# Peptides against a protein of PDB entry 2AZE, part 155

Target 1, 148 residues: chain A of PDB entry 2AZE
Amino acid sequence: AQECQNLEVERQRRLERIKQKQSQLQELILQQIAFKNLVQRNRHAEQQASRPPPPNSVIHLPFIIVNTSKKTVIDCSISNDKFEYLFNFDNTFEIHDDIEVLKRMGMACGLESGSCSAEDLKMARSLVPKALEPYVTEMAQGTVGGVF
Target 2, 101 residues: chain B of PDB entry 2AZE
Amino acid sequence: GRLEGLTQDLRQLQESEQQLDHLMNICTTQLRLLSEDTDSQRLAYVTCQDLRSIADPAEQMVMVIKAPPETQLQAVDSSENFQISLKSKQGPIDVFLCPEE

## One batch from the design tools (peptide; made by RFdiffusion4, then SolubleMPNN)

Design b1_p23_5_s3 (from b1_p23_5, 7 letters changed)
Fold by OpenDDE base, seed 3:
Structure b1_p23_5_s3 (fold): chain B 148 residues (1-148), chain C 101 residues (1-101), chain A 23 residues (1-23)
Amino acid sequence: as target 1 above (148 residues)
Amino acid sequence: as target 2 above (101 residues)
Amino acid sequence: PLSSGLPSRYVAPEDGNQTFTLA
């Protein structure tokens, strides 16, 4: 009885660890798709154009976004060497990392929310190695299983 | 018996976890390859138009922060204090503003 | 340390269609 109980505890521990790894894998897949899709988009756009976009018109990854109302008053203090910044706002703000920005741009093909069309799913699958395609399909369907 | 069943379950879970690890390794490898590819990194950018699509500068001011790795970001968003503090240990921090257009 | 003891007011650029570095 005690041995069975010990194994049941171990089983639960492993299930939880697997669940955590599933979340990590999904995020990694979304990052891969988003990055590759972004690169592909920009490559195509630059090819259609005669030249790359002008310098200072683009922002390379990685980055963080801060947005707030245009009416928000912002006070900024910067160290002499620019190693330290302090921003004070008189109202609320939002912070987003570059991955979230890419997701909102649709670079993850809506896979993150299960809102991908058939074409979106095809795109997503095309941006990952073959071994990951089944998992992408499961993500799109919302049927990611806890056990393989 | 129950013991045998649980033992078998644990073996199956081990195999499942190994499969997950394998898939994660594949994915991380792809990300590393992307990060090491000069052309890909050159093309890994967003535009002001992209940022406008997610946060309309007509209503929202959008700042972009580029900081070196391990930069500390402290944010306070409460009725009494709205603050962002950045502290870099590896180099200067750049802050950009996406203009309204 | 910060460049000043008091925060400086941030003023967004009024012109341009490119990303600007914070002054």
Scores: peptide ipSAE 0.026, ipTM 0.866, DockQ to the pose 0.033
Fold by OpenDDE base, seed 2:
Structure b1_p23_5_s3 (fold): chain B 148 residues (1-148), chain C 101 residues (1-101), chain A 23 residues (1-23)
Amino acid sequence: as target 1 above (148 residues)
Amino acid sequence: as target 2 above (101 residues)
Amino acid sequence: PLSSGLPSRYVAPEDGNQTFTLA
């Protein structure tokens, strides 16, 4: 019947929305873990060094990274107010946001790729509220995707 | 019947979504707490060593872009064009280079 | 330490924009 058809459409819509939210939640969890882990790392490092790093030696979040071959020629046009930039490269480049950098640094404990050791998973769990721990476990196992 | 089954499914999906929303709220709350904590923000940085671990400046030029929120970034990386365009609405954009050493 | 400037040559185009060429 038409009513059943309408409900089936609604069902599919909700399933897709849930899937999207699951993806968003996973990313948020990774960000939380990465940020907290980074902060802890730096706090520990500064304590061990008994001083903060030189101001010009660190880059605070947020940031974007662009990398290209050292041989790449880059032409940069900058507006007077520095509100606009235009970079022209003569070869390919890569762009990485700060979260990706943190992930590659291992700050997300390998959870993003499901490559967590037991210790990594333990660390990841310790960096989230209790309510999120089961989800972190599922992420590590690659079993996220079910409806609960 | 089919109608009853679908109705049940929708109720279950509603509950599942509510659970997800709850978890997301918890997560976003934690992120907000981090953003509001001055000590955490002070410690939220990477070093040149970190960047070298991602892209070695001996082989790669590493450029760091610090842009205000809502800055538009457009990148073209094709056989014909290699371009990055930045447009900020809230303030100036800063660009830094990570030295080789 | 990070470089806050671009190690490039400065080009002053007629439009008033600042142009740097990195090589």
Scores: peptide ipSAE 0.026, ipTM 0.870, DockQ to the pose 0.035
Fold by OpenDDE base, seed 1:
Structure b1_p23_5_s3 (fold): chain B 148 residues (1-148), chain C 101 residues (1-101), chain A 23 residues (1-23)
Amino acid sequence: as target 1 above (148 residues)
Amino acid sequence: as target 2 above (101 residues)
Amino acid sequence: PLSSGLPSRYVAPEDGNQTFTLA
């Protein structure tokens, strides 16, 4: 019947939307964990040092990283007002945003790859509101994707 | 019948989506709170040592780009062209290198 | 500390931009 067909189409639409939202939520959780973990790390470090780091020794978020071989030749053109940059490389390069950098630093506790130790999972759970803890657990177990 | 089954499925999916929306709202709220907290933003930084840990300057150079919001970044990475273009409309772009040591 | 300056050779192109060559 036409009614059943309409509902089946809607069902598929909702399933896809849920899948997308699951992916978005996972990324948001990772961002939250990574950010809070970074702040916590730095807070502790500054407390131990009894002073903040020199202003020009740190890179505040947000930022983008470009890395390439130290042997790569780079030509850089900069506008007078520094509003425009053009970099030409003679070899491949990599671009990483700040969140990816934090993940590689381990700030997301390995949750992004599902490789969490018991301590990593404990840390991850401690950095999210209680309501998000079950989802963090599911992420660590690789069981995300089911219907709630 | 089949209609009743589909109707029930849709109700369950609706509940699942509502739960996801709720969790996303919580998460988004937490992120906003972090962005609005002055102390958190002050502490939201990495060091050159951190960057060296993910990209060894013995083999790789690390360039940092700090640009105003909505800055356009265009990258081409092909066998024939390796290029990054930055265009800002809200202010100057800051580019600097992390030292090797 | 960060190096805010690019360790490159300055070349002044005719288009008015500043050009640096990094090696």
Scores: peptide ipSAE 0.027, ipTM 0.872, DockQ to the pose 0.035
Fold by OpenDDE base, seed 5:
Structure b1_p23_5_s3 (fold): chain B 148 residues (1-148), chain C 101 residues (1-101), chain A 23 residues (1-23)
Amino acid sequence: as target 1 above (148 residues)
Amino acid sequence: as target 2 above (101 residues)
Amino acid sequence: PLSSGLPSRYVAPEDGNQTFTLA
């Protein structure tokens, strides 16, 4: 009886760990797709333009975005060495990391929200190693979560 | 019996976890390869147009933060305080605005 | 230590012709 109880605890622990790893894997897949898709997009764009964009016209990853109403007043304090910044806003703001930006740009093909068209899914699959394609399909279908 | 059933379940879960670990290793490897590829990193950028698509400067100001790794970011967004604090240990932080179209 | 002087008070520019670096 005690052994069974111990195994049940272990079972639950493993199930939870698997669930966590599933979430981590999904995020990793989304990052991979987003990054590769971005690179592909830009490569194509530069080929079409026959030159890279001006350095000051692009923002390389990694970055953080802060947005707020253009009416928001911002007080900014900066250290002499620019190691420290302090921003005070008089209203709410939003922070987005680069991955979130890429997702909103559609670089993850809508896979993050299960909003993949057939073309989106095809693109997503093409941007991952073959071993990950089934998982991408499952993500698109919303069937990830079971034990396999 | 119950013990046998639980034992079988644990074996199956172990196999599932091993599969996940394998897939995660593939993913992390791919991401590392991307980070190590100079051409990929050169092409890993967004434009102000991209940013306008998610937060139009016509309505929203868009501030970009480029900071060294492990820079501390503290954000408070409440009725009493709206604040962002950045502290870098490895180098200077760059902050710039995306212009309106 | 922070730079001497008062913190900068910013309101987004209306012209938007250039990318502005906060320094």
Scores: peptide ipSAE 0.026, ipTM 0.868, DockQ to the pose 0.033

Design b1_p23_5_s4 (from b1_p23_5, 7 letters changed)
Fold by OpenDDE base, seed 4:
Structure b1_p23_5_s4 (fold): chain B 148 residues (1-148), chain C 101 residues (1-101), chain A 23 residues (1-23)
Amino acid sequence: as target 1 above (148 residues)
Amino acid sequence: as target 2 above (101 residues)
Amino acid sequence: PLSSGLPSRYVAPKDGNQTWTLA
C-alpha cells in the first residue's frame, strides 16, 4: 500500500546515497595510497642519494598541469599582481590535477583501474589502516558496489 | 510480507551506510594527518622526469600551475575557442614549463 | 599542503559550467 510505496522511495534514496559515498570513499582511498606511496618513494630516493633533490627540480603538491602539442601556439596574459592569467591556445589541450598525475605514475598501484599485481595489492594494503584493507581488496577485484 | 521485507532492507542499508561513514572518517583523518606532517609535505613532490613519463615532452609541452586555495580555473575547449582562465583570491599564481631534456 | 581530505581538489560550481575552484 502507500506505506510500502513510501518505504520504497526511502530505500531508493538510501541506495543512491550509499552509492555516492562509495564513490567518495574509493577516491579518498586512492588519494591516501597515492600520497603515502609518493612520500615513501621520495624518502627512499633521497636516502639513496644521501641528499634532497635540487629545489627547482621538483614540484610540490598541490599543482595542476596543462599539456598540449608542442606545436600549439599559446598566448598568455598575466595581471600585474599575478592573480589572473589568461591563456589562449590555437588547438586543444588537456588539464590534469596532481592526483591524476600520481595515478598515471602508478602511485595508486593500479588500484584505480583494478589492475593490481600481487605486489601492487600488497603495497596498497600496507598504505592504509587495517579497517580499509577489505575495501582495498574489493577495489582491486572490481567487486565494490554491493550492499555490505 | 512486503512491508516486513522493506523494513528489513532499510535496517540493513542503515548499517551499511554507518559502516561507510566510519571508513570515510578513518580515511579523511589519515589525509589530515598527512597534511599536518611537515616531513610528508616536504616529500610530497614530483619531478619533471615524472611528468615527462606521463606526458612525453618530446611531443607535448607541459605547463605546471601552482595556485593557492580558492583559485578559480575556467577552461574552454572547443573547435572555436581554446582558453584557460585563472583567477586567484589569496595570492599570486606561479606558472612554469617543464623543460625538455 | 596536501589534499584537504575531499574526494576532489577541484569543486565544480553548481551551475555546471567549465569553471572549477581549488578547495
Scores: peptide ipSAE 0.120, ipTM 0.893, DockQ to the pose 0.275
Fold by OpenDDE base, seed 1:
Structure b1_p23_5_s4 (fold): chain B 148 residues (1-148), chain C 101 residues (1-101), chain A 23 residues (1-23)
Amino acid sequence: as target 1 above (148 residues)
Amino acid sequence: as target 2 above (101 residues)
Amino acid sequence: PLSSGLPSRYVAPKDGNQTWTLA
């Protein structure tokens, strides 16, 4: 009886761990797709232009963006060495990391929300190793979550 | 009995977790390859146009933060306080605005 | 934190606070 109880606890632990790993894997896949898609887009664009963009016209990863209404008043204090910044806003703001920006740009092909067209899914599959393609398909269908 | 059933379940869960670990290893390997590829890193950028596409510059101001590793970002967003604090330990922080079209 | 080869260094807080770290 005690042994069964111990195994039941272990079973629950493993189920939770698997669930967490599934979530982590999904995020990693999205990051991979988004990143590769971004690189592919830029490569194509540069090929078409026959030159890279001006160095000061692009923002390389990693970065963070802060957006707020253009009517928001912002007060900024900067240390002399620029090691410290303090921003005070008179209204709400949003913070987004680079991965979220890529997702909003559509670089993850809508896979993050399960809103993939057939073409989006095809693109997503093409940006991952073959071993990950079935999982991408499951993500697109919203069938991820089962224990396999 | 119940013991045998639980034992079987644990074996199956172990196999499932091993499969997940394998897939994660494949994925992280791909990500490492991307991080180590000079051309990929050179092409890992967005434009101001990209940022404008996700945040309408007619209504929103977009600020970009480039900071060295280990930089801390503290944010307070409440009805009484709207604040962002940046603290770097390894070098200067670069903050610039994405221009409006 | 997740091990990733991506250049992104943004780490969201896990304790519900409002402090993020670039790693």
Scores: peptide ipSAE 0.137, ipTM 0.894, DockQ to the pose 0.262
Fold by OpenDDE base, seed 3:
Structure b1_p23_5_s4 (fold): chain B 148 residues (1-148), chain C 101 residues (1-101), chain A 23 residues (1-23)
Amino acid sequence: as target 1 above (148 residues)
Amino acid sequence: as target 2 above (101 residues)
Amino acid sequence: PLSSGLPSRYVAPKDGNQTWTLA
């Protein structure tokens, strides 16, 4: 019947929306873990050093990274008010946001790539509220994706 | 029947989505707490050593961009053109290299 | 000045360009 067909269309629509939200939630969890882990690492490091690092030796979030070969020629044009930049490269480049940098640093405990050891998983769980722990476990196991 | 089954499925999906929304709200709340905590913000940094771990300055230059919120970044990476354009509406953009470079 | 805490905003036009909205 037409009514059933309409509901089937709606069902598929909702499934797709849920899938999108699952992806967003996973990213938010990874961000939370990465940020808290970074803060914890730096706090410990500063305690061990008995002082904060030199001001010009650190880069505070948020930031974006652009990397390219040292051989790449870069032409940079900057507006007088520094509101606009234009970079021209003679070769390929890579762009990474701060979250990706943190992930590559291991701040997300390998949860993002399925490379989460038992110790990594323990750390990850410790950095999220209790309500999120089951989802973190599912992420580590690669079992996220089902409807619950 | 079929109609009843589909109706039940939709109710279950609604419940699942509500659960996801709840978990997402928890996450965003935690992130807001971090944003509001002065000590956490002070400690939210990476070092040049960290950047070297993902992009070795011995082989590649690493450019750092600090931009105000809502800054637009446009990138073209093709055989014909390699370009990055930055446009801020809320303030100046800061671009620098790691001191070791 | 933490990151926005939201998924990265990314637009990929058909011409192959990439546009990001930062923070």
Scores: peptide ipSAE 0.126, ipTM 0.892, DockQ to the pose 0.380
Fold by OpenDDE base, seed 5:
Structure b1_p23_5_s4 (fold): chain B 148 residues (1-148), chain C 101 residues (1-101), chain A 23 residues (1-23)
Amino acid sequence: as target 1 above (148 residues)
Amino acid sequence: as target 2 above (101 residues)
Amino acid sequence: PLSSGLPSRYVAPKDGNQTWTLA
C-alpha cells in the first residue's frame, strides 16, 4: 500500500516533468524556426540588394525592446561606466524580448498560436530537422499534450 | 494488480521522457550550431522597419537595449511606479533609438 | 551569440516579480 502510494506520487511527478519538457521543447522549436527564418529572410534580402544593410540600420540579436507612447516622459539615469541604467516613466511601457519580436514578425510562421497556413506549416517544417517535423505538425494542429 | 499497473505506467512515462529528451537535444544542438555559425550570427538581425511593424514609432518611441549576459533587468509597471532598472556585471549596456525616429 | 540554446534566454529569478536575467 505504501509502495503504491509512493509510485503514485512519482507518477504525478513524472507527468509534471514531462509537461514542463514539452513546453520547453515547443519554445525551443519556435526559437529555432524563428532564427532560421530570420536568417533566411535577411540572406535573401541582402542577395537582392547585392550588399549588406548599413550597420546603423540593423539590430543584431540579442536585444530587448522597450516601447511607450511618444508622450511619455522618461527620466534616465546612467552610471558613468554605463553598467547601470534607471528609467523612470510617467506612464505605462511595454517590454519585448527579441524572440517575441520575431514571433510578432511572423518568423515563427504562426506556429506559436497555431495559426499556420499551409505555406506557413511547410516553411516551419523545412526549418527543423526531420525528427522534429512531427512535433511541428502537432503544434500546428494543437494536439500536443499527450505523452508518447 | 495496482502495483503492476503503476509500475508499467512509470515505465511508459520513462520512455516518453526519453523521447522528449532526445528531441530536445536535437533542438538545442541546432540552436547551438546557429550561435556558433558566423554567417548566421551576421544575418541574425532585425531592422527598424521590423520594429515599426510591432511598435509604430509614429505613435510609440522604441528603445533598444543591448546588454551583456547576466544583466539584470527589473521592471515595475504600476500606477504607482513605472520603472526599468538595468544592472550589468560583464560590461556596458547600450541603449539607443532607431535612427528613423 | 543570439542564443545559448536554452528554453528561455531571459530568466526570472525565483524571488523576482518583474525581474529578468539575461542568460
Scores: peptide ipSAE 0.126, ipTM 0.893, DockQ to the pose 0.305; fails the geometry check

Design b1_p23_6_s1 (from b1_p23_6, 10 letters changed)
Fold by OpenDDE base, seed 2:
Order: sequence, then C-alpha cells, then structure tokens
Structure b1_p23_6_s1 (fold): chain B 148 residues (1-148), chain C 101 residues (1-101), chain A 23 residues (1-23)
Amino acid sequence: as target 1 above (148 residues)
Amino acid sequence: as target 2 above (101 residues)
Amino acid sequence: SSSFTLHLRSFAQRGIKFTVTSE
C-alpha cells in the first residue's frame, strides 16, 4: 500500500540521518578527548618546567598544516590585505588540519583507529562526561551502531 | 500487520535518535566549555616538536597556516597542477615555517 | 622546542610573487 511505502521511505531517511549523526558524534568525542588531553599534557609540561614555553615555539589551535618535500619549490602570491594566498607547488603536498595532527600525536588515545590499549581506553573515558563513557567503549571495540 | 510493524520501527528510531541527540548535546556543551575557558585556550597549542612527529622538517617542509574562521581553502593535487588557494573574509592570514632545528 | 623562524607574511606584497625553499 501507498501508506506502507511512505513509511518505508521515512524509515530509510531516519536510518540515514542517524548514521550521519553517529559519525558526527564520534568526531565530536574524538575532538573533546584530543583537546582535553592536549591541555592536560601542556599543563603538566609547563608545571614541570616551571614556566610556559617561549611564545614563538608554540602554535595555538586552530591551524592547518601543509607539508611537502624540502626540495619542493613553492611560489606564493599574497593580496595586499593578506586576505588571499595562492601557493603553487612543483610537486605533491599534504594538508592536515589541527585535529588530524592531534590524532597523529596520540591525543585521541588511538580511539580514532580502534587501536586502544587498556590504558588508552582508561584515559579516553576519563576525559569525557559519564554519559559518554559507554559510547567511548563502543568506539574502542568497533561496535558503534549495534543498538540501531 | 506490516503497517503496525513499520509504525513501531519508526517510533523506536525516533527514540534512538533522541538519545543520540542528547549525547551530541552533552559533547557539544563540553567543547563549548573548553572554548570559553581562558586557561584551556592558553594551553591549547602544539610545539614544533609535535609537528616534526608527523612531518620531520629534516625531510619535509612544514607550513603552518593561521586563518580566521570561515576561511576558504581550495587545494589541487594532480599530476599537472599542485596548488593551494586561501581566501579569508574576516581578516588576514598568517603563514609560518617550522624550522629544521 | 625550536622557535618558528620564517613568517611568510613578511614577504607579502600585492602583485609580488616569491619562492620558498627549505634549503
């Protein structure tokens, strides 16, 4: 019947929306863990050093990283107001956002790849509110979405 | 019947989505709290050593781009074209190079 | 950690292109 067909379409739409939200939630959780872990690391480091790092030795979030071979030639053009940049490379390059950098630093405790040790999982759980802990566990086990 | 089954499924999916929304709200709230905490923002940084861990300047040139929110980045990485375009509408863009030593 | 030593913005001039190399 037409009514059943309409409900089936709606069902599929809702399932897709839920899937999208799951992906968004996972990314948000990873960001939260990474940010809190980074802050914690730096706080501890500054306490141990008894001073903050030199201003020109650190890069505050947010940022983007571009890397290429040190032999790559880069031609740059910049607008007068510095609102526009154009980079031309003679070879391939890579772009990484700050979240990816944090992940590669291990700030997300390997949760992003499901490569969590027991200690990593413990750390990850400690950096989120209690309500999010079960979801962190599911992410570590690769079982997200089992309830849907 | 089939109609009743579908109706029940939709109700269950709605409940599941509401629970998911709740978790997302919790997470978003935590991130907002971090953004509003001055001390956290002060400590939200990486070092050149951190960057070397992902791309060693001894082998790779590393550029750091600091841009205002909503800055557009266009990248082309093909056999014939290697290009990055940045366009900001809210302020100037800064670019830094990470030294080897 | 080492300080960042080169700011590309220092080379910014309208209509002028420049080349950056790590060596």
Scores: peptide ipSAE 0.023, ipTM 0.857, DockQ to the pose 0.033
Fold by OpenDDE base, seed 1:
Structure b1_p23_6_s1 (fold): chain B 148 residues (1-148), chain C 101 residues (1-101), chain A 23 residues (1-23)
Amino acid sequence: as target 1 above (148 residues)
Amino acid sequence: as target 2 above (101 residues)
Amino acid sequence: SSSFTLHLRSFAQRGIKFTVTSE
């Protein structure tokens, strides 16, 4: 009886770990798709323009953005060595990391919200190794989360 | 019996987790390959136009933060306090604004 | 309202220097 109880605890532990890893895998897949799609987009754009964009016109990953109403008053203090920043706002703000920006740009093909067209899904599948394609399909269908 | 059933379940869960780990390893390998590819890194950028599509500078101020790895960002967004604190240990932090069109 | 701490990560886990001039 005690052994069975111990095994049941372990079973629950493993189920939770699997659930966490499934979420992590989905995020990793989205990142891969987003990054590859971004690179592909930019490569194509540069080919069409026959030159790279001006150096100061682009922001390389990684980055984060902060946005707020342009009416928001911001007080900023910066250390002499620029190692420390302190921003004080008089109103609410939003913070977005680069991955979130890429998702909102559509670089993850809408897979993050399960809103993939057939073309979006085809693109998403083309940007991952064959072994990951079934999982991408499941993500698009919203059928992930089960035990393999 | 129950013990045998639980033992079998654990074995199946172990196999499932191993399969999951394998897929994760494939995915992380692809990300590492991207990180190691010079051409990919050169092309891993967004434009101010991209950022404007996320937050229109006509209505929103868009601030970009470029910081060394492991930089700490602390944010408080409440009715009583609106604050962002950045602390880097590996180098200077660069902050700039995206211009309006 | 919210309060959180974020540790910035790098895509490549490598620092790529890129500076955009502010207006």
Scores: peptide ipSAE 0.027, ipTM 0.866, DockQ to the pose 0.091
Fold by OpenDDE base, seed 4:
Structure b1_p23_6_s1 (fold): chain B 148 residues (1-148), chain C 101 residues (1-101), chain A 23 residues (1-23)
Amino acid sequence: as target 1 above (148 residues)
Amino acid sequence: as target 2 above (101 residues)
Amino acid sequence: SSSFTLHLRSFAQRGIKFTVTSE
């Protein structure tokens, strides 16, 4: 009886660990798709323009963006060596990492919200190794969550 | 019995986790390859136009932060305090604004 | 307060989700 109880506890522990790893894998897949799609987009754009964009017109990854109303007053303190920054706002602000920006740009093909068109899904599948394609399909259908 | 059933379930879960680990390894490998590929890094950029689609500078101020690895960001967003603190360990932090045009 | 760590060396090192703390 005690052994059975111990195994049941272990079973639940493993199920939770699997759930966590599933979440991590989904995020990694989205990142991979987003990055590759971004690179592909830019490669195509540069080929069409026959030149790279001006250096000051682009922002290379990684980055963080902070946005707030144009009416927001911002006070910034910077250390002499620029190792430390302190920003004080008089109103609310938003922070977004580069991955979130890419998702909102559609670089993850809507896979993050399960809102993929047939074309979006095709693109998403083309940007991952074959072994990950079934998982991408499940993400698009919202059927991820089962135990293998 | 119940013991045998649980033992079998645990074996199945172990196999499932191994498969999951394998998929994760494949994915992380791809991400590492992207990080190490010079051409990919050169093309890994967004434009100010891209950022305007997220937060239009006509209505929103958009600040871009580029910092060395392991830079720490601390943020407080409340009715009484709106603050962002950045601390770098490896070099200077660059901050600039995205233009409206 | 909320914290975020920026990683430049490898995309594989990512995994920290940043959440702004608001009250």
Scores: peptide ipSAE 0.026, ipTM 0.865, DockQ to the pose 0.191
Fold by OpenDDE base, seed 5:
Structure b1_p23_6_s1 (fold): chain B 148 residues (1-148), chain C 101 residues (1-101), chain A 23 residues (1-23)
Amino acid sequence: as target 1 above (148 residues)
Amino acid sequence: as target 2 above (101 residues)
Amino acid sequence: SSSFTLHLRSFAQRGIKFTVTSE
């Protein structure tokens, strides 16, 4: 029936939207975990050192990383006000945002790939509000969205 | 029947979506709190050693870009063109080189 | 520590095109 067809379309639309929101939620969770874990790491390190690191030895978020071979030649043009940069490379390069850097550092406890250890999972759970813990568990198990 | 089944499914999906929205709100709130916490922001940093885990400066040149919010980044990585363009509207862009040591 | 004291801008004057080789 036409009514059923309409509902099927709506069902599919909702499923798609839910999928998108799941992805967004996962990313938000990962960001939260990564940031908090980073902060905790650094706090502990500074406490052990009894002082903060030298200002010129650290890079605060946010940032972007660009890396390329040491053999790569880079031509750079900078505006007077430094509002504009143009980099030309003679070979391939990579760009990483700070979130990706944190993930690769293990700040997200491997949750991003669902390959976290029990200890990592425990850490991840400890870095989110109680309401998010079940979802973190599902992420670790790769069972997010399994009931939809 | 089919209609009843679909209706029930839609209700379930609606509930699921509402739960997701709730969880997302929690996450967003937490992130806002982090952004507003001075101590957290002070401690939200990486070191050159951390960056070496991403790209070893012994083999790779590593640049760090600090740019104001809403800075536009355009990147082209093709066989014919390798380019990064940065355009800021809110302030100057700063670029650092991560030393090998 | 001088981990992040080296700036690309140090290799060129503002508004001038320059080439950087990390080797």
Scores: peptide ipSAE 0.023, ipTM 0.857, DockQ to the pose 0.032

